# Peptides against a protein of PDB entry 4CIC: the designs that were tried, part 60

Target 1, 148 residues: chain A of PDB entry 4CIC
Amino acid sequence: KVSTKGHYGVQAMFDLAQHFGEGPVSLKSIAERQGLSEPYLEQLIAVLRKAGLVKSVRGAQGGYILAREPRDIKVGDIIRVLEGPIAPVESVSQDDPEHSLKFDFSVTKSVWEKVKKSIEEVLDSITLADMLKDAEEAQMAQGYMYYI
Target 2, 147 residues: chain B of PDB entry 4CIC
Amino acid sequence: KVSTKGHYGVQAMFDLAQHFGEGPVSLKSIAERQGLSEPYLEQLIAVLRKAGLVKSVRGAQGGYILAREPRDIKVGDIIRVLEGPIAPVESVSQDDPEHSLKFDFSVTKSVWEKVKKSIEEVLDSITLADMLKDAEEAQMAQGYMYY

## One batch from the design tools (peptide; made by RFdiffusion4, then SolubleMPNN)

Design b2_p15_1_s4 (from b2_p15_1, 8 letters changed)
Fold by OpenDDE base, seed 4:
Structure b2_p15_1_s4 (fold): chain B 148 residues (1-148), chain C 147 residues (1-147), chain A 15 residues (1-15)
Amino acid sequence: as target 1 above (148 residues)
Amino acid sequence: as target 2 above (147 residues)
Amino acid sequence: MLEGDWLELATGGGP
């Protein structure tokens, strides 16, 4: 399911962001921390690497790193790489040509375009750096709740 | 695919909105106009009827009507009925309890909650009456391009 | 978090 890929992809990228500047992270360690199967994570990382969001580092201490700084990676970039263009409506497969009276209901399309635009705006407004900041704030807030 | 259900459900509801006040519309006529299979439309209409968005009218001139005025039906209402709550992530089915280290990554959840809220705001801002108006404006604009 | 169905709507149901 597309949802699962996008979700886990963002989690994996966020894990890499948390370790940014610390050197390469093994897929095994990401999988363990994020509760992902290693084979599934390998597939996600392969896509993310091909898109230039992740780099592979070779050697005994090899693994993966973000290819860019966390501030330079939007959540929208991750989602577009994993799921393709944020498109609100799949083109209904033309498989039944006879009943494909493509009443191109421009009006219904416009609804979905508005939804798309709204999603894009949200996802493009959030970087991995923003997520890191939110995590730090949440940890501080939890820390304060345990001290009260 | 849920995308298809929501899309076609909105189309079917929009067709009923276009005929609102004209009396009951047959499923066959909706299916023909919207390019939908009648059996598929029957399933959609059954859900929409159960949710109280559509009414069935019995008799020789029976069919379906909107249960409310087009202005009183949001696109968000249609989508919630057909697809369930606009929930950002499926609860990953608990089927593998051992590896379900639910690292409840509050941060990743917050991203999706922001997306959800944004979608809800958009879909709840659009009524079937707004869609009717947009259709009329589009038809007028096309009419002016042909003259 | 967009459930698979909503994310398919949001992303166009990419393969």
Scores: peptide ipSAE 0.109, ipTM 0.774, DockQ to the pose 0.155; fails the geometry check
Fold by OpenDDE base, seed 3:
Structure b2_p15_1_s4 (fold): chain B 148 residues (1-148), chain C 147 residues (1-147), chain A 15 residues (1-15)
Amino acid sequence: as target 1 above (148 residues)
Amino acid sequence: as target 2 above (147 residues)
Amino acid sequence: MLEGDWLELATGGGP
């Protein structure tokens, strides 16, 4: 499960990608389009900005823009920024010494590492540009369905 | 993330696979080897038994066995039983109408569906027999490092 | 360090 944070983070970044080249987008407008609270979106955008994926533009028409072209931002980059390193298994927090039996069950770890690698490969294979293309194709397909 | 439940469920099933053909294994012995509480393991085993992945054997030497050969049990089968369908995104619970704007953002859903499919393919490609083989290979490699 | 709430395979706790 991508957390709600990762999910909404990708949505917010995709919204910014859809408006790429149109100038700064207000947090309010993103929040409204994506069904997010402005305060929650502000927290997400702050993290994404700190990571250099988003830029803040000041002024009367201020807001946010992608810091890079959509082709230069992978979904995996967004997820790593918001969620940290892709871990398929909860790290049993070291702080409970009784459950911290690091049974270094190497074989079970290898299963989860394979899952991790697979997730990383998928998320790193998808850019915001790919998502834009998919959206355009879907919109065209819907448009054709209304003309038939 | 495989939940702790899925993780320990795979460990418990792997323990049963390691003892496959040796007869029934006690919950106590599995719990001790896997670092699990017996009550927690009992809950896991109850689910796995109900799903037909594990059998209970009664008697003085009673316990649990795999219901199938290790080659016939995928890791994906274990995870589906314990965790349900592999869902890469939290279903925003329908009950909060304010956050329940199902923006049917088809494109973002497609990303998560690709992730889901990838996870399923990986977990369905790994059997308990594959895990046994990997364990044997690892043990052999350690044995060679000591000579 | 906030361990990212990774992919909880939520058990669909449907009732």
Scores: peptide ipSAE 0.066, ipTM 0.765, DockQ to the pose 0.363; fails the geometry check
Fold by OpenDDE base, seed 2:
Structure b2_p15_1_s4 (fold): chain B 148 residues (1-148), chain C 147 residues (1-147), chain A 15 residues (1-15)
Amino acid sequence: as target 1 above (148 residues)
Amino acid sequence: as target 2 above (147 residues)
Amino acid sequence: MLEGDWLELATGGGP
């Protein structure tokens, strides 16, 4: 489960990528475009800013910008910042006495490690620049369907 | 979330695979070997049985067996039965007024679809027979380190 | 033991 946090975090970062080079974007404008509550977005942006993926710009035309070019931000970077390390299996808290994983089954662990690696490879292969390109291609394809 | 349910479900199915051909295995014995509570395992086995991945055998030496050969059961099949369809993004319920996804961002959706596909491909590429082989290889490697 | 919210990604809607 990409948490709602990871999902909306990627959406917010993609919105900032679409406006990259146009100057600072207000949280209000991002929230309106992405269908997010402004307080929730504020929490996401605070985490992303602390991780150095977003910068705050002060002033009357202040707001947020990407801290790096869209090509230098992977989806995997955003997810790791918001969700922590990609862990396909929740650590069963050792403190649930009903769920004492007594046997660290190395084989089952290896399955989850393969899943982890696959997710990491996918998320690390997609940049915000790739997402921008995909959006442009989709818009062009829609435009062609209306002109034919 | 490969929930605790998915994780333990795969462990329980793997235990049944290790005993495949030896006859029915009791829930108690699986619970003891896998470090699971018997009531929790009973719930998992009920779901797996309903899905036709496990069979119940009645009698004094009754218990559970795999319904198919280990080579014919994918990890992906177990996960789909226990967790439902692999969905990398929680469908933000349209009913959460705070989280009205007004714009189905097709691009963001495509990222999650790629992740889904990748997870499905991995889980569908691993059978219980592959897991058995990996376990045997690991045991042999440990044996060689002691000899 | 893999920690955190990543589990929710893999299984499509379980708690």
Scores: peptide ipSAE 0.082, ipTM 0.770, DockQ to the pose 0.422; fails the geometry check
Fold by OpenDDE base, seed 5:
Structure b2_p15_1_s4 (fold): chain B 148 residues (1-148), chain C 147 residues (1-147), chain A 15 residues (1-15)
Amino acid sequence: as target 1 above (148 residues)
Amino acid sequence: as target 2 above (147 residues)
Amino acid sequence: MLEGDWLELATGGGP
């Protein structure tokens, strides 16, 4: 699963992208807009900050900003930070070494590696800037539907 | 993670593909080769049989066979049968209607739909016949390293 | 949240 963590992490990063250049956004404001609990968002932001995707701004108008431009942050970067590396198959091999099915079906592994690679390519092809553009296009399309 | 179910399902189907045309294979034989518990494999095979991917053969030499040629079974077909449709995001919307975050971030949903589509395309591009070919090529390559 | 076993496929088995 893109864990709830990955999903909400992308959502929170997208919220910060929408406000990029407008100054720091409070966690409360992000939590309210994204419907996240503030404590949960605080944990996500802590991880994203440690990874250098988000910056904390101190002061009365403090909060968080993207550490890079939206075009320089891939969805794949966010997911890797929150979920770790895309592992297509947990090698069941770690917990029971005796049931380490020696049949490393290299062929079955290759299928999952192809899936992994495809997911990585897709997530690395989408930036926060692409998401912003898609949102703008969707809003324009809705706006045109109300004016017709 | 491909669930253990999806993973072992593909493995069991691949075992049946390796024996395609040789007659029915016993669940015990598959379980031994694939290192699966026989009861677990029985559950998997029941689902795969119900979906028409596997056929039961009755008799003293009874067992299971692929219901179609290996080239006519996609990995995606196996996974869809075992795991259901690739749903990139559970809409959290079902359990708490009050916390149904109205912000259907259509854009975030579109990202996961792109991921889903890509996974489906990959899994639908790989047949059991492709896997057999890859196995043969790998065995030949190992054979050439020893000579 | 990505639903079910496919989600594990997509993310590499995050909880």
Scores: peptide ipSAE 0.093, ipTM 0.772, DockQ to the pose 0.204; fails the geometry check

Design b2_p15_2_s1 (from b2_p15_2, 9 letters changed)
Fold by OpenDDE base, seed 4:
Structure b2_p15_2_s1 (fold): chain B 148 residues (1-148), chain C 147 residues (1-147), chain A 15 residues (1-15)
Amino acid sequence: as target 1 above (148 residues)
Amino acid sequence: as target 2 above (147 residues)
Amino acid sequence: MKWDDMITLAEGYGI
């Protein structure tokens, strides 16, 4: 489950990337643009800030900025910060603790490890800069559809 | 979320693959070997049977068999049956229904679609026959470490 | 990311 946290975290980071170089962005403005509750966004930003992906700027134009350039932040970095290590299967431990111990079957574990690796490779292949480029291309395509 | 359901479903199907050609396997024997509760396994097998991945055999040696050869069952087929379509992201709708509607941002959706595609490709690249081969290779490797 | 979280995310995207 990419939690709601991972999803909204990527959206919030993408919003900050769109405003990179324009100065600090208020949480209120991010929340409004991304359709997030401000309290929920505060929690996400707190985690992202602690991980060094976001910086807080003090003053009258106080807010948040990316701590790094969009090209230096992978989607995988954001997800790892918010969700922890990308685990393909949650440990079966919660519903039947007695049965959770026997899941040491090496072959099934290897399947999920392959899935994990594939997810990590995809998420690590996408930067916020790549997302910005994709957004620009999508806007251009929409613009062309309005001109046709 | 590969739920506990997807995980145990793959284990149960793998157990049936290991016994493919040996006749029907009882749910009890699968449950014992795979460390599953028999009632939970019954639920999994019911879904897998309805999807045509497993067959029920009637009689004194009643039980279950794979409905297809291990080479003709992908891990992706098992997961799709148990979990539905491999969805990378659950709809945000449950916690704040008003905010769930605005997630139509195309760029973030494209990220998750890429993840989905990658997962599907991996799961569709692995058959129960591939898993059997991997198990045999692992047993051989363990046997060589003991010698 | 936990698989459950990824599925939760996927379900959120209608995937």
Scores: peptide ipSAE 0.206, ipTM 0.795, DockQ to the pose 0.203; fails the geometry check
Fold by OpenDDE base, seed 1:
Structure b2_p15_2_s1 (fold): chain B 148 residues (1-148), chain C 147 residues (1-147), chain A 15 residues (1-15)
Amino acid sequence: as target 1 above (148 residues)
Amino acid sequence: as target 2 above (147 residues)
Amino acid sequence: MKWDDMITLAEGYGI
């Protein structure tokens, strides 16, 4: 599960990337553009700020900025900050905590480790700059579809 | 989250693969070896049987067998049967079903689609035969550490 | 498999 937290975190960080170099962006404006609740966004931004991915700016035009250039922030960095290490959650079976099946089954564990590694590689291959480029290309493609 | 269902399903199918060609395996024996509850395993096997991955055999030595050779069953096939299509779960936020955030943000959606595709490719690249080979290699490696 | 469940499993295995 990309948690709702990871999803919204990437959206919020992407919004900040789109405004990178334009100065601080208010949480209200991010929330409005991304369809996020402002209180939820505050929680996400607090975590991202603590991790050094976002900076708060004080003043009349106060708000938030990316702490690094979009090219220096991977999607994997955002997800690791918000969701923790992409670690397989030991499904604590609700009923018997003692029957927390230690997935000691080495072969099955290896399958999931391969999946994890693949996810990490994909997320670490995508930067906010890549996302900005993809968005620009998508907008250009849509613009061309209106002119034909 | 690979659901507990997906995890146990792969374990159960792997157990059946280890006994492929030896005849029917009882659910009790699978449950005991894999540390699964027999009732839960019955539910998993019912789904896997309906999907044509497992066959039931009747008789005094009745039980279950793989419906296909281990090389012809991908981990992805097992997961798709048990979990449905590896669709990005629209996280239905528990509280407001209406605020099921349609992941309508095209760019972020594309990121998750790339991740999904990567997972599918990995799971479709691994067969039960590959898992059997990995298990054998692991056992041989452990055996060599004892000598 | 629901994506959320797959990521949760991946997270549970320390991935």
Scores: peptide ipSAE 0.203, ipTM 0.794, DockQ to the pose 0.360; fails the geometry check
Fold by OpenDDE base, seed 2:
Structure b2_p15_2_s1 (fold): chain B 148 residues (1-148), chain C 147 residues (1-147), chain A 15 residues (1-15)
Amino acid sequence: as target 1 above (148 residues)
Amino acid sequence: as target 2 above (147 residues)
Amino acid sequence: MKWDDMITLAEGYGI
C-alpha cells in the first residue's frame, strides 16, 4: 500500500513538474489543482525541500520549483524521502509485544525482500519526465476520442 | 506493506508445506513452531480453509493439511485470500471526507498500477515448493559453515 | 511513504 503521504507527495511533485520552467508556483495553486489542503501540502513540501527535491523562491511572485529537472527526479526518490526506505514488513507497533514475532523466518524474509526489490526497481524506473510524457499522451488520446 | 495477517498466513502455509505428505498437523503444533497465538492461527486457517487452500482432517490424529501440492500454491494465492485483491492505494476510510480526494489523477494511478502489477508478478512467481527448496538450500549452506 | 506503508498499500491492493 502506498501511503496517502506518498501518493499526494508524488501528485505535488508532478504538479511542479508540469510547471517546470514557468517560474515559482504558490502552494495555494498546487493545493487547489491537486485537491490537497494547503496545510497538509505545506508539510509535504517542507520535507521535500529539506531533501533537496524542491526549492523555495522568495518575493512577491515567490513559491516553489523543482530543484532538478523532471528527468532527474525518480518516483522512487520522492517515495524514499517521504516514507523512508521501502520495507516490505510493517514493524509491528510496540503495543502488541506478544505479536512481535521476530521476522526470523529466513525464507519468508526472502520473499518480502524480492517484493521490496521489485517495487524499488519499478519506482526507480519512472521519472517525473516519464509522467509528463504519459500525461501528454493521455490528453492526446482523449482529444482524438472527442474528434471521432 | 504486507500485513501481519499476510505474513503469518504465508508462515502457516509454509509450515503445512514442510509437513506435506506426513499427515494432518495440529494448530497447536503450527502455532508453537511459527510463534503464533493459537486463536490468531485459528482465524487465519479458517479463512484459508474457506478459500480451499487448506483441508481439515477429523479424528484423534486430526488437524490440517494443504489442499493442494506445494508446487500448486503460489504466495500470491495466499495473499489474495487473506488480504483480498491487491490494491496499491488505501481507499481513504470514510471518516475524513475532505481527504477523499478521488484518486482521479490518471498518471499517478498508472504509477501505482505498475507497482501493483510488479508485486503480483513476484508473488505469483513464488510457490510453496520454491520456498521449501530455498529452506533446504539455506540449511545446507549453514551446515557447511559449521564444518 | 515508509516501506511499511508501501506494504500496507500493497496489502490494501490485496498484495
Scores: peptide ipSAE 0.255, ipTM 0.795, DockQ to the pose 0.225; fails the geometry check
Fold by OpenDDE base, seed 3:
Structure b2_p15_2_s1 (fold): chain B 148 residues (1-148), chain C 147 residues (1-147), chain A 15 residues (1-15)
Amino acid sequence: as target 1 above (148 residues)
Amino acid sequence: as target 2 above (147 residues)
Amino acid sequence: MKWDDMITLAEGYGI
């Protein structure tokens, strides 16, 4: 489950990547640009900082920076920090709360394990540097659509 | 999130695949073997039948059969029928219901689209026949561990 | 399927 937490975490980390090398960015500025509440962003940043993906800089022009270069942070690293290891969650069906679905069926479990592995491979193949490049390419494409 | 619906739907379809060619299977027997409630299974089967993946057979020995051969039914087909097309859903964060998360960030959306595509490719690469083969291989491996 | 539902499904399967 890429929770809202995972999604916003990737957005916040991407914002920090866009400002990498420009100095510390305030939580307020990240929240404003990414359309996040500051309190929610504070919680995300606290987790990301504890995991060593983000550093806090103190002072009047303090804030947050990436702890590593954008190329050294995978989307998968961010998701694993925020969501934890993608564990088989016993989905309690909301529709029948009394039946804890023991997904004990080995064959169906193998299908979902293949899906899991595929997701992990995709997320581990994308770095914040790749996302920066994609954003630049998208901006250039939009810029060219205005000039043609 | 493979919903409980998708999971149980795949289990029910797999049960029907295991009995393919043996005639109609009762919902009761599927429910018992797969650990599902009959009422829940009835809902799943109704959707699967409407989508043309399952057929009902009437009579005293009536029940359900796969509408196609196991090799002609992908796991992705089952999931798409039960869960719908994997649409990028604006997740309303349950934790802050007032902020409809506009996942409007184009770059993050592209990450999730890549994940979606990868999931679809995996699910479309697995048929009920592949699952049957995997089950047979697993049973043989267990049988050889007892000898 | 909502993407979130797909991701949650993946989580349910340890994805």
Scores: peptide ipSAE 0.257, ipTM 0.798, DockQ to the pose 0.367; fails the geometry check

Design b2_p15_2_s2 (from b2_p15_2, 9 letters changed)
Fold by OpenDDE base, seed 5:
Structure b2_p15_2_s2 (fold): chain B 148 residues (1-148), chain C 147 residues (1-147), chain A 15 residues (1-15)
Amino acid sequence: as target 1 above (148 residues)
Amino acid sequence: as target 2 above (147 residues)
Amino acid sequence: YTTDTAITLADGYGI
């Protein structure tokens, strides 16, 4: 499972992508649209801001914007920022040094590395722009002319 | 992260694959070779047995064997048995019906479905026989470095 | 809550 953190992070970033070029969006409005608690979203946005994926705009009409164009933000970038590197296996705490018979689990490790690589390739192949396009295509297919 | 359960399950199944055709292997010997607790391995083997991936052999020389040839067991089969279907996203408990503004997260859902599919394809492309081959190749490569 | 042990990317695959 993508963690709740990663999932909500992608949702929040996608919301900002949908409003890209329209100016800053309030956390409250994002939280309402994405069904997120405002305090939880604040924590996510703080991490995303520190990573340079979002910018804070100050003032009465302040809020948040994407720091880069939607095409320049991969889903993989968002996930890495929020969750860290994709770890294929839980680091079994090597804490018990004595029973560390170094069974060279090299082969089993290679399986998980292949899984990791595949996940990374998929997440790095999808941008926020791709998600916007998919949303537009889905809306068009549903006959909802969203007049932007 | 593959759960500890999935990880150890693949290790245990790989151990059984390495001994395939040699007869039944005791849980104790698997646990010792794989660095697993015997009680934990017993739980894993019980699940794998119920799923028909391993067989129990009774008697003084009893233990466990693979129920199928290593080439007929995918890593994906092991993982699905131990962990269930790959879920790309935690089921956010839809328990709060009132604030379920059904925002059609269809697009975000599609991202996770793509990830799920990719993982499944990888895990279903790797058999225990492939793992055995990789182990043999790695051992041969290490043997050549010492000479 | 039957923790249906779904292989979640987060719980399982390090996402």
Scores: peptide ipSAE 0.038, ipTM 0.781, DockQ to the pose 0.339; fails the geometry check
Fold by OpenDDE base, seed 3:
Formats: structure tokens, C-alpha cells, sequence
Structure b2_p15_2_s2 (fold): chain B 148 residues (1-148), chain C 147 residues (1-147), chain A 15 residues (1-15)
């Protein structure tokens, strides 16, 4: 599962991609369109900004923009920034030494590494530009359904 | 991330696969080999048994066996039994109506569906027999490094 | 009853 953080982060970045080249977008407007709380979005945007995926624009019409073109931002980049490296298995918290996975069963580990690799490949194959294209195609398809 | 439940479930099933054809294995012995608590393993095995992946054998040498051959059990089957369908995004609990309803961004959903499909394909491509083979190959490779 | 879904991405997404 993608965490709520990753999910909403991708939504917020996609919203910024939809407005790329149109100038800065306010956090309020993103929050409203994406159905996010503004305080939660502020936290996400702060992380994304620190990672250089988003830029803050100051002024009366201030807000946020993508720091790079949509084609140069992979979904995998967003997820890695927000959630860190994709881990196939939750590390059992080191705190209970008795339950520490003593036997790193190499075979089971290899299964999860294959899953990890597969996820990474998918997320790294999708850019915000790809998502924009998919959205346009979906809108065209819906438009055609209303005219038939 | 695979949950601890899924991870340990696959480990337990793999342990049973390694002993397939050798008779029933005690939960205690599985727990010891896999580094699991016996009570936790009991819960996992109960679910796996109910799903028909594991069979209980009664008697003095009682225990558990795989209900099917290792080649007929996919890792994906184990995960689906233990954790349900692979979901790409946690459903935000329906309980907060204000956060639930808005824009199912079809595009973002499609990304997660692609991830889900990819995971399912990987897990459904790996059987317990494949895992056994990989383990044998790894043991042979280690054996050759010591000679 | 955390339904730990099988495969979570990074912080608890049970895929």
C-alpha cells in the first residue's frame, strides 16, 4: 500500500503539474481541489520544497510551483522524498530484541526484493507528464460519452 | 512493504515446504527455525489452515503439513489469505465523511492500480517450489565457496 | 486490529 502521505503527495504534485506554466498556486486552492486539509498540505509541501521538487513564490499572488518540468518528475521521486526508500518489508522495530528476525532467510528476502524492484520500476516509469496526458485522455473520453 | 504478517506467513509456509513429504512438523519446531513466537505462529497457521493451504495432522507425531504441493502454492496465494487482496492505497477509513468523498482522482488511482498489478504479477509468479529451488541453489553456492 | 495489509509502501501502505 502507498501511505496516505505518498498518495496525497502525488495528488498535490499532480495538481501543481496541471497548473505548470500558469504561475503560482496557493496552498488553499490545492487543498480545496484535492480534498486535503490545508495544514496537512503545508507539511507535505514543506518536505517537497526542501527536496527541490516544489518552489515557493513570494508576493500577493504567491504560492507554489513545480521546481522542474512535469516530464522531469517521476512518481517514484515524489514517493522517495515523502516516504524514503521503498522498503518491501516493514522493519520490525529494533526495540524488541527477542522478536528481531534472527534468520534473515535469504530466500524470503529475495521475494520481497523482487517486489520492491517491481514497485520501483513502475513508479520510476511514470512522470507527472504521463499523468497529465492520461488525464487529458480521460477527459476526452468523458466528453465523447456525453456527446453520444 | 509487506506486513510482518505476510512476511512471517511466507516464512512459515516455506518452512513447511522444506519439510514437504517428510511428515507433519510441529508449530514449536517451525517457530524455532523461523524465529517466531509460537502464539503468533498459531494465529497464522489457523488462518492458513482455514484457507486450505495447511493441514493439521493429529497424533503423537502431529503437526502441520502443506495441504497442496509446493508447486501449487503461489506466494500471492499466501499473501491474499493472510492480508486479503493487495490494495495499492489504504482506504482512508470511511468514518471521516469529510475526507472520504472528494475527487477520486482517476489518474492517481490508476498509478496505484499499476503498482498493485505489478506486485500481484510478481507474487503470483513465485511458487513455494521456486523458493525451494532458490534455496538449494544458494546452499550449493555456499558449499562451493567453502571448497 | 490494524489490518496490516500484506505489502505496505514505506509508511504503512498495505499493498
Amino acid sequence: as target 1 above (148 residues)
Amino acid sequence: as target 2 above (147 residues)
Amino acid sequence: YTTDTAITLADGYGI
Scores: peptide ipSAE 0.051, ipTM 0.776, DockQ to the pose 0.397; fails the geometry check
Fold by OpenDDE base, seed 1:
Order: C-alpha cells, then sequence, then structure tokens
Structure b2_p15_2_s2 (fold): chain B 148 residues (1-148), chain C 147 residues (1-147), chain A 15 residues (1-15)
C-alpha cells in the first residue's frame, strides 16, 4: 500500500502540476482543492521542498511551485521522497533479537523483489505530465458525455 | 508492502510445498524451519485452511498438507486469502468523516490502480511450483560454486 | 468482512 502520506503527496504535487506556469500556489488553495488539512499539507510540502521537488516563492503572491517541469517529475520520485525506498515487505523490525531468525529465504525474498521491481517500474513510468494528460482526456470525455 | 502476515503466510505455504507428497507436516516442524512462532503459525494456518489452501490430517502422524498441487497455488491466492484484496493505497478508514478523502481524484486513483494491477499480475504469475523450481536452481548453483 | 488487503507501501519505506 501507498501510505496516506504518499497518496496525499502525489495529490498535492499533481495540484502544483495543474498550476505549473501560473505562478506560486498557496498551501491553503491546494488544501481546499485537494481536500487536505493545511497543517498536514505543510508537513508534506516541507519534505518535498527539502528534496528539491518543490520551491517556495516569497512575497504577497507567495506560495509553492514545482521545482521542475511536470514531465521531469515521476510519481516514483515523489513516493521515494515521502516514503523512502519502495519495500514490498515490512522489514520486520530487527529489534527483537529472538525473532531475528535470519531465514532470509532467498526464494521468498525474490518474490518480494519482483513485486518491488514491478511497482518501481510502474511508478517510474508515470510523470506528472502524464497525469495532466490523463486529466485532460478525462475532462474531454466527460464533456462529450454531456453532449450526447 | 506485504504485511508480516502475508510474508510469513507465503513462507509457511512454501514449506508445505517443499514437503508436498511426503505426507502431513507438523506445525512445530514448519515453525522451526521457517523461524516462526508456532502460535502465530497456527493462526495463519487456520485462515489458509478455511480458505481451502491447506488441509489438516488427523492421527499420530497428523499435521498439514497443501490442499492443491504447488502448481495450482499462486502467491496471489495466498496473499488474497491472508490480507484480502490487494489494495495499493491504505483505505483511509471511512470512520473519520472529516478526513473523508472525498477527492477520489480519478487521475490519482488511476495511478494506484495501475500499481495494484502490476502487483496482482506479478503475484498471480508466481506459483508455489515456480518457487520450488527457483529453490532447486539456487541449490544447484551453490553446489556448482563449491566445485 | 471484506478484509481489504492493505499492501502498505508505507511500511516498506524504512525511512
Amino acid sequence: as target 1 above (148 residues)
Amino acid sequence: as target 2 above (147 residues)
Amino acid sequence: YTTDTAITLADGYGI
């Protein structure tokens, strides 16, 4: 599962992509459009900014912008920043030494590695620009359904 | 992430696959070989049995066996039984009305659906028989490195 | 009781 953090992070980044080239977007406006709490969004944006995916703009019309063009930001980049490396299995916390049964059965591990690779390939194949295109196509399709 | 439940469930099922045709395997022996607690394994096996992936055999040499051949059990089947439908996003519990993620933005949802589909395809492409084959190949490769 | 399989990606990112 993508965490709530990853999910909302992608939504917030997509909102910034939709406004790319229009100037800085306020956190309030993103929160309102995406149905997110502003304090939660502040935390997400702070991480994304530190990772260089988002820039803050100061001033009366201050806010946030994408640090790169939507085509240069993969969904996988956003997820890696917010959640870290895509791991298919919860690392059983090493802390309980008794359950440190190192039966890293190579075969079961290989299954999870295949899952990881598949997830990474999918997320790295989707850019914010691809998402923008999909949104435009969906809007056009809805527009055609109202005319029929 | 696959939950610990899914992970250990696949390990337990793989152990049963390795012993397929040898008769019933005790939970104790599975737990020992897989490094699992026996009580935890009992819970997993109960779910897998109820789903018809495992059978219990009664008697002095009683235990558990796969209910089907290893080739007829996909990793995806095990995961679906233990964890339910593969969901790429944690369903934000509907209970907190304020955080009702009503903005099911179709586009973001489509990303997660693509992830879901990819996971399902991978897990449904791997059988316990495939895992057995991979284990045999790995053992042979290790044997060749020692010679 | 639809146990939705929560494949939690969040737990995999051992950040």
Scores: peptide ipSAE 0.041, ipTM 0.774, DockQ to the pose 0.429; fails the geometry check
Fold by OpenDDE base, seed 4:
Structure b2_p15_2_s2 (fold): chain B 148 residues (1-148), chain C 147 residues (1-147), chain A 15 residues (1-15)
Amino acid sequence: as target 1 above (148 residues)
Amino acid sequence: as target 2 above (147 residues)
Amino acid sequence: YTTDTAITLADGYGI
């Protein structure tokens, strides 16, 4: 499951991609367009900035921009930054030493590894540029449906 | 992310698969072998039983068995029973009606749908019988490494 | 609208 954090992070990054080349975008503007709380978005952007996916621009028209071109940012990159490594299985907290899941059955682990690999392949195959293209195609399709 | 519930559910089902054809297995025995708490396992088994993946056998040698052959149970079936539909994105609780994420941007949704499809394909491609085979192969490989 | 139960990565799916 992609967390709410991952979901909103991708939305915020996609918003920045839509404005790429237009200069810095305010957090307020992103929050309004994406239906996010501004404080929550600030937390997401802080993480994304620290990871080098977003840059802060200072000044009267300050805000945020993508640190790289949309084609150079994979959805997988965003998810890894926000959620850490794509892990198919929650690490059972080692906190109960007596019930150390000793039988990390190699076989069950392999199932989850296959799931992980599949997720990674999908997320790494999609860039923000791909998402922009899909959005344009969807808008054109909607435009055509209104004219038909 | 597969929840702890899904993870342990697959482990419990795999344990039952390993004993398939040998008769009913006690929850205690499964719990001991899989490192699960018996009460937690009871909850999992109750759900799996209700879904028709597991049967309860009554009597002096009572316990649980797989309701179907290992080849007829996909990992995806187990996960769907325990966690519901494989959804790539957590449903943002509709509880804040005002912040209804109105802009369910079609494009971001499509990303998650692709992820969902990929997960489903993987989990539906693996049966308990496949897992049994993999376990046997792993045991043989370990046996050969010790010689 | 069947709210497809979104799999939350945070709920313990091991990355």
Scores: peptide ipSAE 0.036, ipTM 0.778, DockQ to the pose 0.370; fails the geometry check

